# Ledger of designs, part 59: peptides against a protein of PDB entry 5OOQ

Target 1, 227 residues: chain A of PDB entry 5OOQ
Amino acid sequence: YREDVRQVVTHPANALSFLQPGRLVEISVNGKDNYGWGAVVDFAKRINKRNPSAVYTDHESYIVNVVVNTMYIDSPVNLLKPFNPTLPEGIRPAEEGEKSICAVIPITLDSIKSIGNLRLYMPKDIRASGQKETVGKSLREVNRRFPDGIPVLDPVKNMKIEDEDFLKLMKKIDVLNTKLSSNPLTNSMRLEELYGKYSRKHDLHEDMKQLKRKISESQAVIQLDDL

## One batch from the design tools (peptide; aimed at target 1 R23 L120 N158)

Design b2_p28_2_s1 (made by RFdiffusion4, then SolubleMPNN; from b2_p28_2, 11 letters changed)
Fold by OpenDDE base, seed 1:
Structure b2_p28_2_s1 (fold): chain B 227 residues (1-227), chain A 28 residues (1-28)
Amino acid sequence: as target 1 above (227 residues)
Amino acid sequence: SEEEELQKKVEEFNKENPEIRVELLLSE
């Protein structure tokens, strides 16, 4: 269910209007490489110059440039290509005990784990010498000040996602979380059973994806104009 | 409220870190 929520939240129709410069986002590239919280620089629609006829999924159709402060120091950052989300081999976050540096990386919407409530005031030219490090210091201070985690946007209250199936999903998650917190062992088994039954009867993820796709085709362009 | 508490944290943050300001941005 968490992944289903993420799919809806990170859909272009919902996410793009909240990707202002300096917006804090939690980054997990390909669901594997966790960079932690970074700051949005900008975003653009993905264009394949080599194959103009290429069709991307909704979650891969935009590129978001983000500043991270967790890049492994020996990563080949010089091989990063602007607006190319296919990262070179060796580009990864620093592991425990390794040194990290600040970098701007291009990611897809699918690499956004969470969108935060907070925005940094960004330097005018982030690519200028020393500016990335300034943002890196800001990120460190924010993480220090919010040890319990950076607050995440509420999909309903803040992002105004009003899709009926999504609201049902959120309600279901709330109920399940409440039950799980009360009795973790018994409720875990029950949760798995309920999830299995629900998934077999109704694929909310696919239904919501289809619905949002239709909306995105018309609204994505409008949102870009409002930015 | 939760939002009020968060706003206070942001204000305190900005007061203590005037060089690295943050903003609570709940809308597009």
Scores: peptide ipSAE 0.423, ipTM 0.907, DockQ to the pose 0.565
OpenDDE base, seeds 2, 3, 4, 5: peptide ipSAE 0.405, 0.418, 0.409, 0.414; ipTM 0.904, 0.905, 0.905, 0.904; seed 5 fails the geometry check

Design b2_p28_2_s2 (made by RFdiffusion4, then SolubleMPNN; from b2_p28_2, 12 letters changed)
Fold by OpenDDE base, seed 4:
Structure b2_p28_2_s2 (fold): chain B 227 residues (1-227), chain A 28 residues (1-28)
Amino acid sequence: as target 1 above (227 residues)
Amino acid sequence: DEIEELKKKVEELNEENPEIRVELLLPE
């Protein structure tokens, strides 16, 4: 359900009007590289100069330039090309314990996990020395002030998405959330029980796999000794 | 209430960090 909502929210027809400079967006590139919350610089329609007839999906048809403060320090940021969402190898967010830097990365709409209801004041020249870091400081402060997360735009109330099927989806999600909130303990206990059973089953399966390996290894050693 | 809390947080952020300008973009 969350992915379905994301697909609708990040569709150009819905998302572009909310991608003003400084708009906070949560970024996940290729569903793998989580950069966290960044700030929109600008966006443009994706144009392939080499192949003008290139057809992109709706979610890949626009490029959004965003400032992130979570870029791994040793990433080859100098190889980043504006308006090229195909990121060079080695461009990734910093992992735990790694140092990060501010960078402007081009992403597609498909790399937007969520759109926030906050906007930063953006410097006129974001590429000027120190300007990205200023935005980075702002992002850090915002994250500090919102420890429970940056508020996400409501697709219906804020984005005014009025598609009937989408509204039905949102209603279903709301009902499910209400049910989960009304009996959190029972659901958490059931989830814990299910997780406990799953964990035990997984542990047993791994133990059995290890035991089978040990048996096989011991049999192999015995065969070598009998030779 | 939630919107008011957000407005307050943004206001506090801006007051404490004058170098940072954050805006809450509410639906019109």
Scores: peptide ipSAE 0.369, ipTM 0.881, DockQ to the pose 0.805
OpenDDE base, seeds 1, 2, 3, 5: peptide ipSAE 0.393, 0.399, 0.363, 0.391; ipTM 0.892, 0.893, 0.884, 0.887; seeds 1, 2, 5 fail the geometry check

Design b2_p28_2_s3 (made by RFdiffusion4, then SolubleMPNN; from b2_p28_2, 14 letters changed)
Fold by OpenDDE base, seed 1:
Structure b2_p28_2_s3 (fold): chain B 227 residues (1-227), chain A 28 residues (1-28)
Amino acid sequence: as target 1 above (227 residues)
Amino acid sequence: DEVERLQKIVEEHNREHPEIRVFLELPE
């Protein structure tokens, strides 16, 4: 059930509006590499220049750049390519007893475990010398100050996810947390219906964004001609 | 109040780390 909630929360239709610069997110890459809480730098729609016809799943269709402070010190961070979420071999979080460094890594929405209800005031140029380390220090202090965990956005109260099937799922989880009964098969079928609805919403959102850009570009051209 | 507790933690952090301030987004 937690994974089901995560799938809905991290869908582009829900997550993108909460991925502002400085947003704290909990990061798990490929379900194996846990980087802990990081800070969002920016995000962009995933474009494959080598294969423009490539089709990505909704959760792989965006790249999120995040600052982490748990990168293994001997990781080949110089091999990281901007806007390439396929991480080079050896890029991993530090294990117990290993030293860590701060790094900016590109991830997909599928690598977001949770979205925090906290944001950092990010420096304008995070790639400048010393800036990511300053963010890293802040992340350490935040983790220290929240020993019970960084507060997570409430999907309903904060994110305003009002889908009826999702609300039913949340109610079921609340009941299950009290009674420990699982019926994963019924929930999986409902999730497919939910994903269909979210996919449609996402398409509309992207269309609206493109329209707004075209309008803005047209206005800019008109202003240039009037000068 | 949980919100007040979180706000206090944030204020303390901001005082100690003014170079990287944090803020809590409250539900609308």
Scores: peptide ipSAE 0.453, ipTM 0.891, DockQ to the pose 0.575
OpenDDE base, seeds 2, 3, 4, 5: peptide ipSAE 0.292, 0.440, 0.421, 0.439; ipTM 0.814, 0.887, 0.879, 0.889

Design b2_p28_2_s4 (made by RFdiffusion4, then SolubleMPNN; from b2_p28_2, 12 letters changed)
Fold by OpenDDE base, seed 4:
Structure b2_p28_2_s4 (fold): chain B 227 residues (1-227), chain A 28 residues (1-28)
Amino acid sequence: as target 1 above (227 residues)
Amino acid sequence: KEVEEIEKIVKEHNAEHPEIRVELLKPE
């Protein structure tokens, strides 16, 4: 059930509007490498320059750059490529007893475990010397202030996900948190339907954005000809 | 109640650490 909710929350149609610079997100890369809470720098649509026809899943179609303060100190951070979510070998969070450093890592939406309702004030140039560490200090302090965990966005109240099937899912989860009994299989089938709806919405939004861009470009050309 | 508590924590944090300011993002 938590994974089902996560899939909906991290879908581009829902997540992107909440990935402002400084937004806190909980990061788990490939379901294995837990970096904890990081801060969003920016995001971009994933473009494969080598293979422009590459098709990505919805959850892999965007790259989110995030500052983490849990990078293992001996990780080859110099090999990190902006907007390349395929992390080099050796890029990992520090384990217990290991030293960590601040780093900016590119992740996919699928690597977002949760989205927080807090935002850090972000330096203008996060890549400048010392700026990542400032964010790292902020992350440490926030974690200290919220020992029970950083507040997570409510998918319904905060994210305004109003899909009927999703609301039913959330109600079921609430009931299950009170009573463990609902069958996961029925919920998975509904998730596929929800996913289909979000995928269609996203496609339409992208189409509209492209259309607006083309209109703007056409108008700009007309203005140049009138000049 | 939860929002108010978070707002309080954020306010206290910002007062103590203005250089690392945090904001609670309310849904528009």
Scores: peptide ipSAE 0.509, ipTM 0.907, DockQ to the pose 0.589
OpenDDE base, seeds 1, 2, 3, 5: peptide ipSAE 0.494, 0.511, 0.497, 0.506; ipTM 0.902, 0.906, 0.902, 0.902; seed 2 fails the geometry check

Design b2_p28_3 (made by RFdiffusion4)
Pose (drawn by RFdiffusion4):
Structure b2_p28_3 (pose): chain A 225 residues (1-48, 51-227), chain P 28 residues (1-28)
Amino acid sequence: YREDVRQVVTHPANALSFLQPGRLVEISVNGKDNYGWGAVVDFAKRINNPSAVYTDHESYIVNVVVNTMYIDSPVNLLKPFNPTLPEGIRPAEEGEKSICAVIPITLDSIKSIGNLRLYMPKDIRASGQKETVGKSLREVNRRFPDGIPVLDPVKNMKIEDEDFLKLMKKIDVLNTKLSSNPLTNSMRLEELYGKYSRKHDLHEDMKQLKRKISESQAVIQLDDL
Amino acid sequence: EDHRLLVDEDIEYTEEELKIIEEINEES
């Protein structure tokens, strides 16, 4: 349900109104590369020119400044409006130095939208400007070690559509349902949940393999035939 | 260098957030 709410928030109709320059966003592109918290510089509509149609979330491209780019990542390959990050551009690993950079992303690559925003120079492309902004991101990350506060989707973003409101209530219902479980006030919860979640991943992982073996035992494309 | 934060009138903030914003803008 929370992932369902995220899509409603990041949809261009609601998200673009709050994508002013300097807006803080948590960037997780394609659910794999997590660049941490960054600052939005600008955004523009995506024009595919072959005029191909795009998905609502991919219909727009946002340039964001990050402070967790891997230092030896080849940034010279980036095209201004191509959100497909070339192979080798990745977030710095846990033991590797980082460098401030600007990357393009689609809206689907935004994990959360912050209520804070930075002062940014007019030309981020200017000399040393992307570096200076990266310093500010490092300070915000210090004052907020647990995380940056998110925008409230209803109170702040004034999202009042009825279908969305039922979705928010569905979450509150499951939370109070979760808070009424005997294990909520337990010390072994982290231990037992992890022990179970590992067994569950295997079950789902084994089920994936279990089906592959059976379909391949028989002829391959007999069904296609 | 400049390390200020900008405040939006259309967004609601907590007292703690406003204090942090003020501290950062005073230090800058």

Design b2_p28_3_s1 (made by RFdiffusion4, then SolubleMPNN; from b2_p28_3 with D2N H3F E9D T14S K19E I24V E26A)
Fold by OpenDDE base, seed 1:
Structure b2_p28_3_s1 (fold): chain B 227 residues (1-227), chain A 28 residues (1-28)
Amino acid sequence: as target 1 above (227 residues)
Amino acid sequence: ENFRLLVDDDIEYSEEELEIIEEVNAES
């Protein structure tokens, strides 16, 4: 059920509006590489230049660049490619007793374990020397100030996910927290229906973004004519 | 040190969270 909630929360239709610069997100790559809480730099729609016709799943269709302060010091960070979520071999978080460094890593939405309700004030140029380390210090300070953990966005209250099936799922989770009975098959079918609904919302969101871009472009042209 | 936390108007924070945020921002 927690995974089901995560799938809904990290769906583009829900997550993207909360991935502003500085947003704290908890990162787990491939379900095993836990980087802890990082800070969002930016995100972009995933484009395959080699195969423009490539279709990605909703959770793999966007790349989020995040600053983490838990990168293993000997990781080949120089091999990281911007907007390539396929991380080179050796890119991993530091284990206990290992030294860590700050790094910007590209991840998919599927690598977001949770979205926090906090946002850091981010440097204007994160790629400038020392800026990622500044963010790293801020991340450490946040963890110090919130010893019980960084507060996670409430899917209903904060993210305004009002889908009836999702609300039912949340209620079931609440009940299950009191009574453990999980039927994964029933949940999977409901998730597919939910994803269908969210996919439609995403399409509308993309259309709206495209429209806004067109409007912005038109306004830019008008300003040029006035100059 | 430019450690500052931004409050999102669309997010409901607890009183405790707001207190911590205010403390953090007051020290900047």
Scores: peptide ipSAE 0.612, ipTM 0.946, DockQ to the pose 0.599
OpenDDE base, seeds 2, 3, 4, 5: peptide ipSAE 0.609, 0.602, 0.604, 0.603; ipTM 0.945, 0.941, 0.943, 0.944

Design b2_p28_3_s2 (made by RFdiffusion4, then SolubleMPNN; from b2_p28_3, 8 letters changed)
Fold by OpenDDE base, seed 1:
Structure b2_p28_3_s2 (fold): chain B 227 residues (1-227), chain A 28 residues (1-28)
Amino acid sequence: as target 1 above (227 residues)
Amino acid sequence: SNHRLVIEEDIEYSEEELKIIEEVNKES
């Protein structure tokens, strides 16, 4: 059920509006590499230059660049490419007893374990010398202050996911937490229905984004004509 | 003051969370 909730929360229709620069997110790559809490730098729709017609799943359709402070020091971070979520071999979090460094890694939405309610002030240019380390220090301080973990956004109260099916799912989770009964099939069916609805919302969001871009472009042209 | 944490108007924080945020920002 936690995974079901995660799938809904990390869907582009819900997650993208909460992935502002500085948003703290808990990162787990491929379900194995846990980087802990990192800070969002930016995100972009995934584009395959070699295959423009490539269709990605919803959770793989966006790339999120995040600052982590748990990168293994001997990881080949120089091989990291922004907006390439296929991480080079050797890119991993530091294990216990190993030294870590700050790095910006590109991840998919599927690599987000949770979205926090906290947001850091992010430097304008995170790639500038020393900026990643500054963010890393901030991350350490925040983690120190929240020993029980960074508070997670409430999907309903904070993220305003008010879909009836999702609310029903949440209620079922609450009941299951008390009764320890699981109905995976029913949950799966509901998730599929929810994804269908969220997909439509995502399409609308993209349309709005495109419209805003067109408006901005038009305004820029007008400003140039007025100079 | 270079605040480290942003307080977002659309996010509901608990009193405890707000206190921690303020403390973090004071030390920055």
Scores: peptide ipSAE 0.585, ipTM 0.939, DockQ to the pose 0.423
OpenDDE base, seeds 2, 3, 4, 5: peptide ipSAE 0.582, 0.579, 0.579, 0.579; ipTM 0.937, 0.935, 0.935, 0.935

Design b2_p28_3_s3 (made by RFdiffusion4, then SolubleMPNN; from b2_p28_3, 8 letters changed)
Fold by OpenDDE base, seed 1:
Structure b2_p28_3_s3 (fold): chain B 227 residues (1-227), chain A 28 residues (1-28)
Amino acid sequence: as target 1 above (227 residues)
Amino acid sequence: ENFDLIVDENIEYSEEELKLIEEMNEES
């Protein structure tokens, strides 16, 4: 059920509006490489230049660049490519007793375990010398201040996910936390319905973004003509 | 070292969380 909630929360229709620069997110790559809490740099729709017709799943359709402070020091971070979520071999978090460094890694939405309610002030140019280390220090301080974990966004109260099926899912989770009755089939069907609804919302959101960009571009052109 | 946290106006924080945010911002 936690995974079901995660799938809904990390869906583009819900997550993208909360992935502003500096947003703290908990990162787990491929369900194995836990980087802990990192800070969002930016995100972009995943585009395959070699295959423009490539269709990605909703959770793989966006790339999020995040600063982590838990990268293994001997990881080949120089091989990291922005907006390429296929991480080179050897890119991994530091294990216990190993030294870590700060790095910017590109991840998919599927690699987000949790979205925090906190945001850091992010440097304008995170790739400038020393900037990622500054963010890394901030992350350490946040983790120190929240020893029980960084507060996670409430899907309903904070993220305003008001879908009836999702609310029912949340209620079921609450009941299950008390009674442990698993009906995975019912939950799966409901999730599919939810994803269908979210997909439509996502399309609308993208349309709105495109419209806003067009408006901004038009305004910029008008301003240039007035100079 | 600026440990400035942004309080998102669209997010409801607990009083405890707000206090922690304030403390972090003051120490920065």
Scores: peptide ipSAE 0.399, ipTM 0.896, DockQ to the pose 0.564
OpenDDE base, seeds 2, 3, 4, 5: peptide ipSAE 0.387, 0.390, 0.388, 0.392; ipTM 0.892, 0.888, 0.889, 0.890; seeds 2, 3, 4, 5 fail the geometry check

Design b2_p28_3_s4 (made by RFdiffusion4, then SolubleMPNN; from b2_p28_3, 9 letters changed)
Fold by OpenDDE base, seed 1:
Structure b2_p28_3_s4 (fold): chain B 227 residues (1-227), chain A 28 residues (1-28)
Amino acid sequence: as target 1 above (227 residues)
Amino acid sequence: SDHRLVVDDDLEYSKEELEIIEEVNKES
């Protein structure tokens, strides 16, 4: 069921509108190379200049450039080509005990395990000296602040996926009450738990709205100053 | 600050998440 959800969530029709610069995404390349949570730089439709008639699957039809902080230090990162998701041999995440570095890697939508509800405030030029390392530090901080994992977008409430078959799938998952590492229902479940604990649903909801507004207002001011 | 977190107006967050975000942004 997890894979079924992932296929829907990472489809271009659903995912692209949430891949703004700084969006946190959990990355797994080729089903084996887990880079953990990274930050979106940008994305573009995949174009083959040598073969314009090339047809890609929906999940491979876009390239997403992401900053990761888990690249193996001895990986040939200099061979990475922007918007080329075919990674050079040796590009891999650091294993336990190995040192890691920050890198920008191009991935397909199929390499996204989860999409977070948070975004980093991204620098304007990520390829400038030191910028990717700054993002890497931010990623470490986020992981530290969210020890139980970065919150994942709710496919229904947040992403507004209203496909009937998908809703049935989500209902089945809810009924089974399965624990997933990247549970798309985490936000909903957490909210229900909070409401149950405090028995003050209305008050809690209002408090959350107020807090969100304060955060948004503060962010808006900062963004204006950076323009 | 280079370590600020951004929340989207159209997305739902828990109170705990918002509190963490606020704290991170204040410390940045």
Scores: peptide ipSAE 0.531, ipTM 0.926, DockQ to the pose 0.583; fails the geometry check
OpenDDE base, seeds 2, 3, 4, 5: peptide ipSAE 0.518, 0.417, 0.477, 0.527; ipTM 0.921, 0.894, 0.906, 0.924; seeds 2, 3, 4, 5 fail the geometry check

Design b2_p28_4 (made by RFdiffusion4)
Pose (drawn by RFdiffusion4):
Structure b2_p28_4 (pose): chain A 225 residues (1-48, 51-227), chain P 28 residues (1-28)
Amino acid sequence: YREDVRQVVTHPANALSFLQPGRLVEISVNGKDNYGWGAVVDFAKRINNPSAVYTDHESYIVNVVVNTMYIDSPVNLLKPFNPTLPEGIRPAEEGEKSICAVIPITLDSIKSIGNLRLYMPKDIRASGQKETVGKSLREVNRRFPDGIPVLDPVKNMKIEDEDFLKLMKKIDVLNTKLSSNPLTNSMRLEELYGKYSRKHDLHEDMKQLKRKISESQAVIQLDDL
Amino acid sequence: EKVYEDFPLTEEEKEKIEKERELEKKLE
């Protein structure tokens, strides 16, 4: 349900109104590369010049400044409006130095939208400007070690559509349902949940493999035939 | 180095966020 709410928030109709320059966003591109918290510089509509149609979330491209780019990552390959990050450009690993950079992303690559925004120079492309902004991101990350506060989708973003409101209530219902479980006030919760979640991943992982073996035991494309 | 806060949070909202984050850590 929370992932369902995220899509409603990041959809261009609601998200673009709050994508002013300097807006803080948590960037997780394709659910794999997590660049941490960054600052939005600008955004523009995606124009594929083959005029291909794009999904609503991919219909727009946002350039954001990050402070967790791997230092030896080849940034010279980036095209201004190509959100497909070339192979080798990745977030710095836990033991590797980081460098401030600007990357393009689609809206689907935004994990959360912050209520804070930075002061940004006019030309981020100017010499040393992307570096200076990266310093500010380091400070905000210190004042807010647990995380950056997120915009309230209803109170702040004034999202009042009825279907969305029922979705928010569905979450509150499941939370109070979760808070009424006997394990909520337990010390072994982290231990038992992790022990169970590992067994569950295997069950779902084993089920994936279990089906592959059976379909391949028989002839391959007999169904296609 | 300026930071703008367009939407300040109340003490009650901060406490709710903290509790949610603690619960999420336990569920990890």

Design b2_p28_4_s1 (made by RFdiffusion4, then SolubleMPNN; from b2_p28_4, 9 letters changed)
Fold by OpenDDE base, seed 3:
Structure b2_p28_4_s1 (fold): chain B 227 residues (1-227), chain A 28 residues (1-28)
Amino acid sequence: as target 1 above (227 residues)
Amino acid sequence: MKVYNLFPLTEEEKKKREEELKLEKKLK
């Protein structure tokens, strides 16, 4: 059920409007490389310059650039290509006892584990020397202030996902959390129908243009002291 | 949505924030 919720939340129709610069996202690449919480720099529709006719799944159709502060220090970060989510060999999070550095990595929507209900104020030029490290310090400060975990966006209350099948899924999860028995197999088939509805109802290209405009207009900044 | 500023804001950025907060209040 948690994976089913993640698939709906990270679908472009839902996620892109919340991927403003500075938005915190929890990152897991290839289902194994956990970078923890990073900050969104920007996103763009995935374009294959070598094969313009390439078709991607909805979750792989956009590239999100994120600042992480958990990159292994000896990772070949110089080999990272902007907007290329296929990471070079050796790009990985630091393990216990290893030193980490800040890096900007390109990821797909499928690599987002959760979307935080927090947004950092981002430097104007994140590519400038020392700016990634500044964001890295900010990420550490956020983690310090939220020892019990960074608050996650509520799919219904915050993201306004009001699809009936999704709401039924959320209710079932709530019932399961209260130790009431529900049958897990019935929900996976309904989620395919849900994804089909999202793909048909939303022109993702038009949505992206509208979202970029809204993002430029709605950079509300709250001081951390206002918490 | 809560946006946390961990950096000192310029006067231009403060003005933009105030305009955005006014807009958010109108949309609620």
Scores: peptide ipSAE 0.030, ipTM 0.484, DockQ to the pose 0.083
OpenDDE base, seeds 1, 2, 4, 5: peptide ipSAE 0.255, 0.027, 0.023, 0.023; ipTM 0.666, 0.466, 0.473, 0.504; seeds 1, 2, 4, 5 fail the geometry check

Design b2_p28_4_s2 (made by RFdiffusion4, then SolubleMPNN; from b2_p28_4, 12 letters changed)
Fold by OpenDDE base, seed 5:
Structure b2_p28_4_s2 (fold): chain B 227 residues (1-227), chain A 28 residues (1-28)
Amino acid sequence: as target 1 above (227 residues)
Amino acid sequence: MEVFDEFPLSEEEKEKEKKRKELEKRLK
């Protein structure tokens, strides 16, 4: 059930408006590499330069750059490529007893475990020397202030997800959590329906963006020809 | 570095979140 909620929350139609610079997000890469809470730098639509025809799932269609303070110190961070979510071998969080450093890593939406209520005021140039460490200190301070964990955005109250099926799912989850009962099959079917709806909305949004870009480009060309 | 709480939780919401986390710990 939590995964079902996560899938809806991290869908581009819902998540992107809450991925402002400084937004805190909880990061888990490949379901095994837990970096904890990081801070969003920026995001962009995923483009494969080697294969422009590559089709990504909705949750893999955007890349989010995040600052983490839990990178293993001996990780080959110099091999990290901006906006490439395929991480080099050896890029991992520090284990217990290991030293960690601050790093900017590119992740997909699927690597977001949760989106926090908190935002950091981000440096203008995060790539400048010492800026990542400043963010890292802020992350440590936040964790200190919230020993029980950073508050997570409410999907309904904060994110304004008003889909009826999602609301039903949330109610069901609440009931099931209170009763310690689950029906995974029913949730899976509802998730597929929700995913279809969100995918359609996303497609329309992208089509509109593309159309606006084409119009803008056409106008720019006309202006250039008039000069 | 300044931290902004965009959606500050009410005391009731904090209690609900605490209960949720406690439940999560029990399910692990």
Scores: peptide ipSAE 0.214, ipTM 0.787, DockQ to the pose 0.306
OpenDDE base, seeds 1, 2, 3, 4: peptide ipSAE 0.097, 0.028, 0.164, 0.214; ipTM 0.693, 0.414, 0.668, 0.490; seed 2 fails the geometry check

Design b2_p28_4_s3 (made by RFdiffusion4, then SolubleMPNN; from b2_p28_4, 12 letters changed)
Fold by OpenDDE base, seed 5:
Structure b2_p28_4_s3 (fold): chain B 227 residues (1-227), chain A 28 residues (1-28)
Amino acid sequence: as target 1 above (227 residues)
Amino acid sequence: MKVYDLFPKSKEELEKEKLEKELEKKLK
């Protein structure tokens, strides 16, 4: 159920409006590399210059640059390419006992585990010497102040996700969390069904949006040809 | 959207950053 909620929360239609500079996000790359909480620098739509026809999933269609303070010190950070979410070999979080450094890494929306209800003040030039470390210190201070965890955005109250299927999903999760006595399997199947319906509805909405865009583009081309 | 900034830069830090940027512009 948590993954289903994550998929909805991290969808571009919901997440992008909350990825302002300084927004805290919890980062997990490839399901294995946990960087912990980082701070958003910026985001951009993913463009593949080598393959312009490349079709990305919704969760992979945007790149988010984030400052992390958990990068392994010997990671080849110089090989990081801005807006390239395919990280070079050796880019990884520090393990227990290893030293870490601050780095800016490009991630996809799919690498966001959670979105925090906190923002840090971000330096104007994060690439300037010492600025990443300043953000890193701030991240450490935040973790110190919130030993029980950084507050996460509420999908309904904070993000105002009003989709009926999603609301039903959230209600079911709440019921499951409060009443462990209900058969987890039945609830899981129903949640999967609800998520499926939501996903289909969203896909249809995106398809309609794309169609409208294509119609608009076609009209623009016609106007250019008539000039 | 409510932004909760737990670490607002002090006025002094903001002034220092402005000064540093102005200095960088003059050195170019």
Scores: peptide ipSAE 0.101, ipTM 0.564, DockQ to the pose 0.076
OpenDDE base, seeds 1, 2, 3, 4: peptide ipSAE 0.039, 0.030, 0.031, 0.025; ipTM 0.388, 0.477, 0.421, 0.401; seeds 2, 3 fail the geometry check

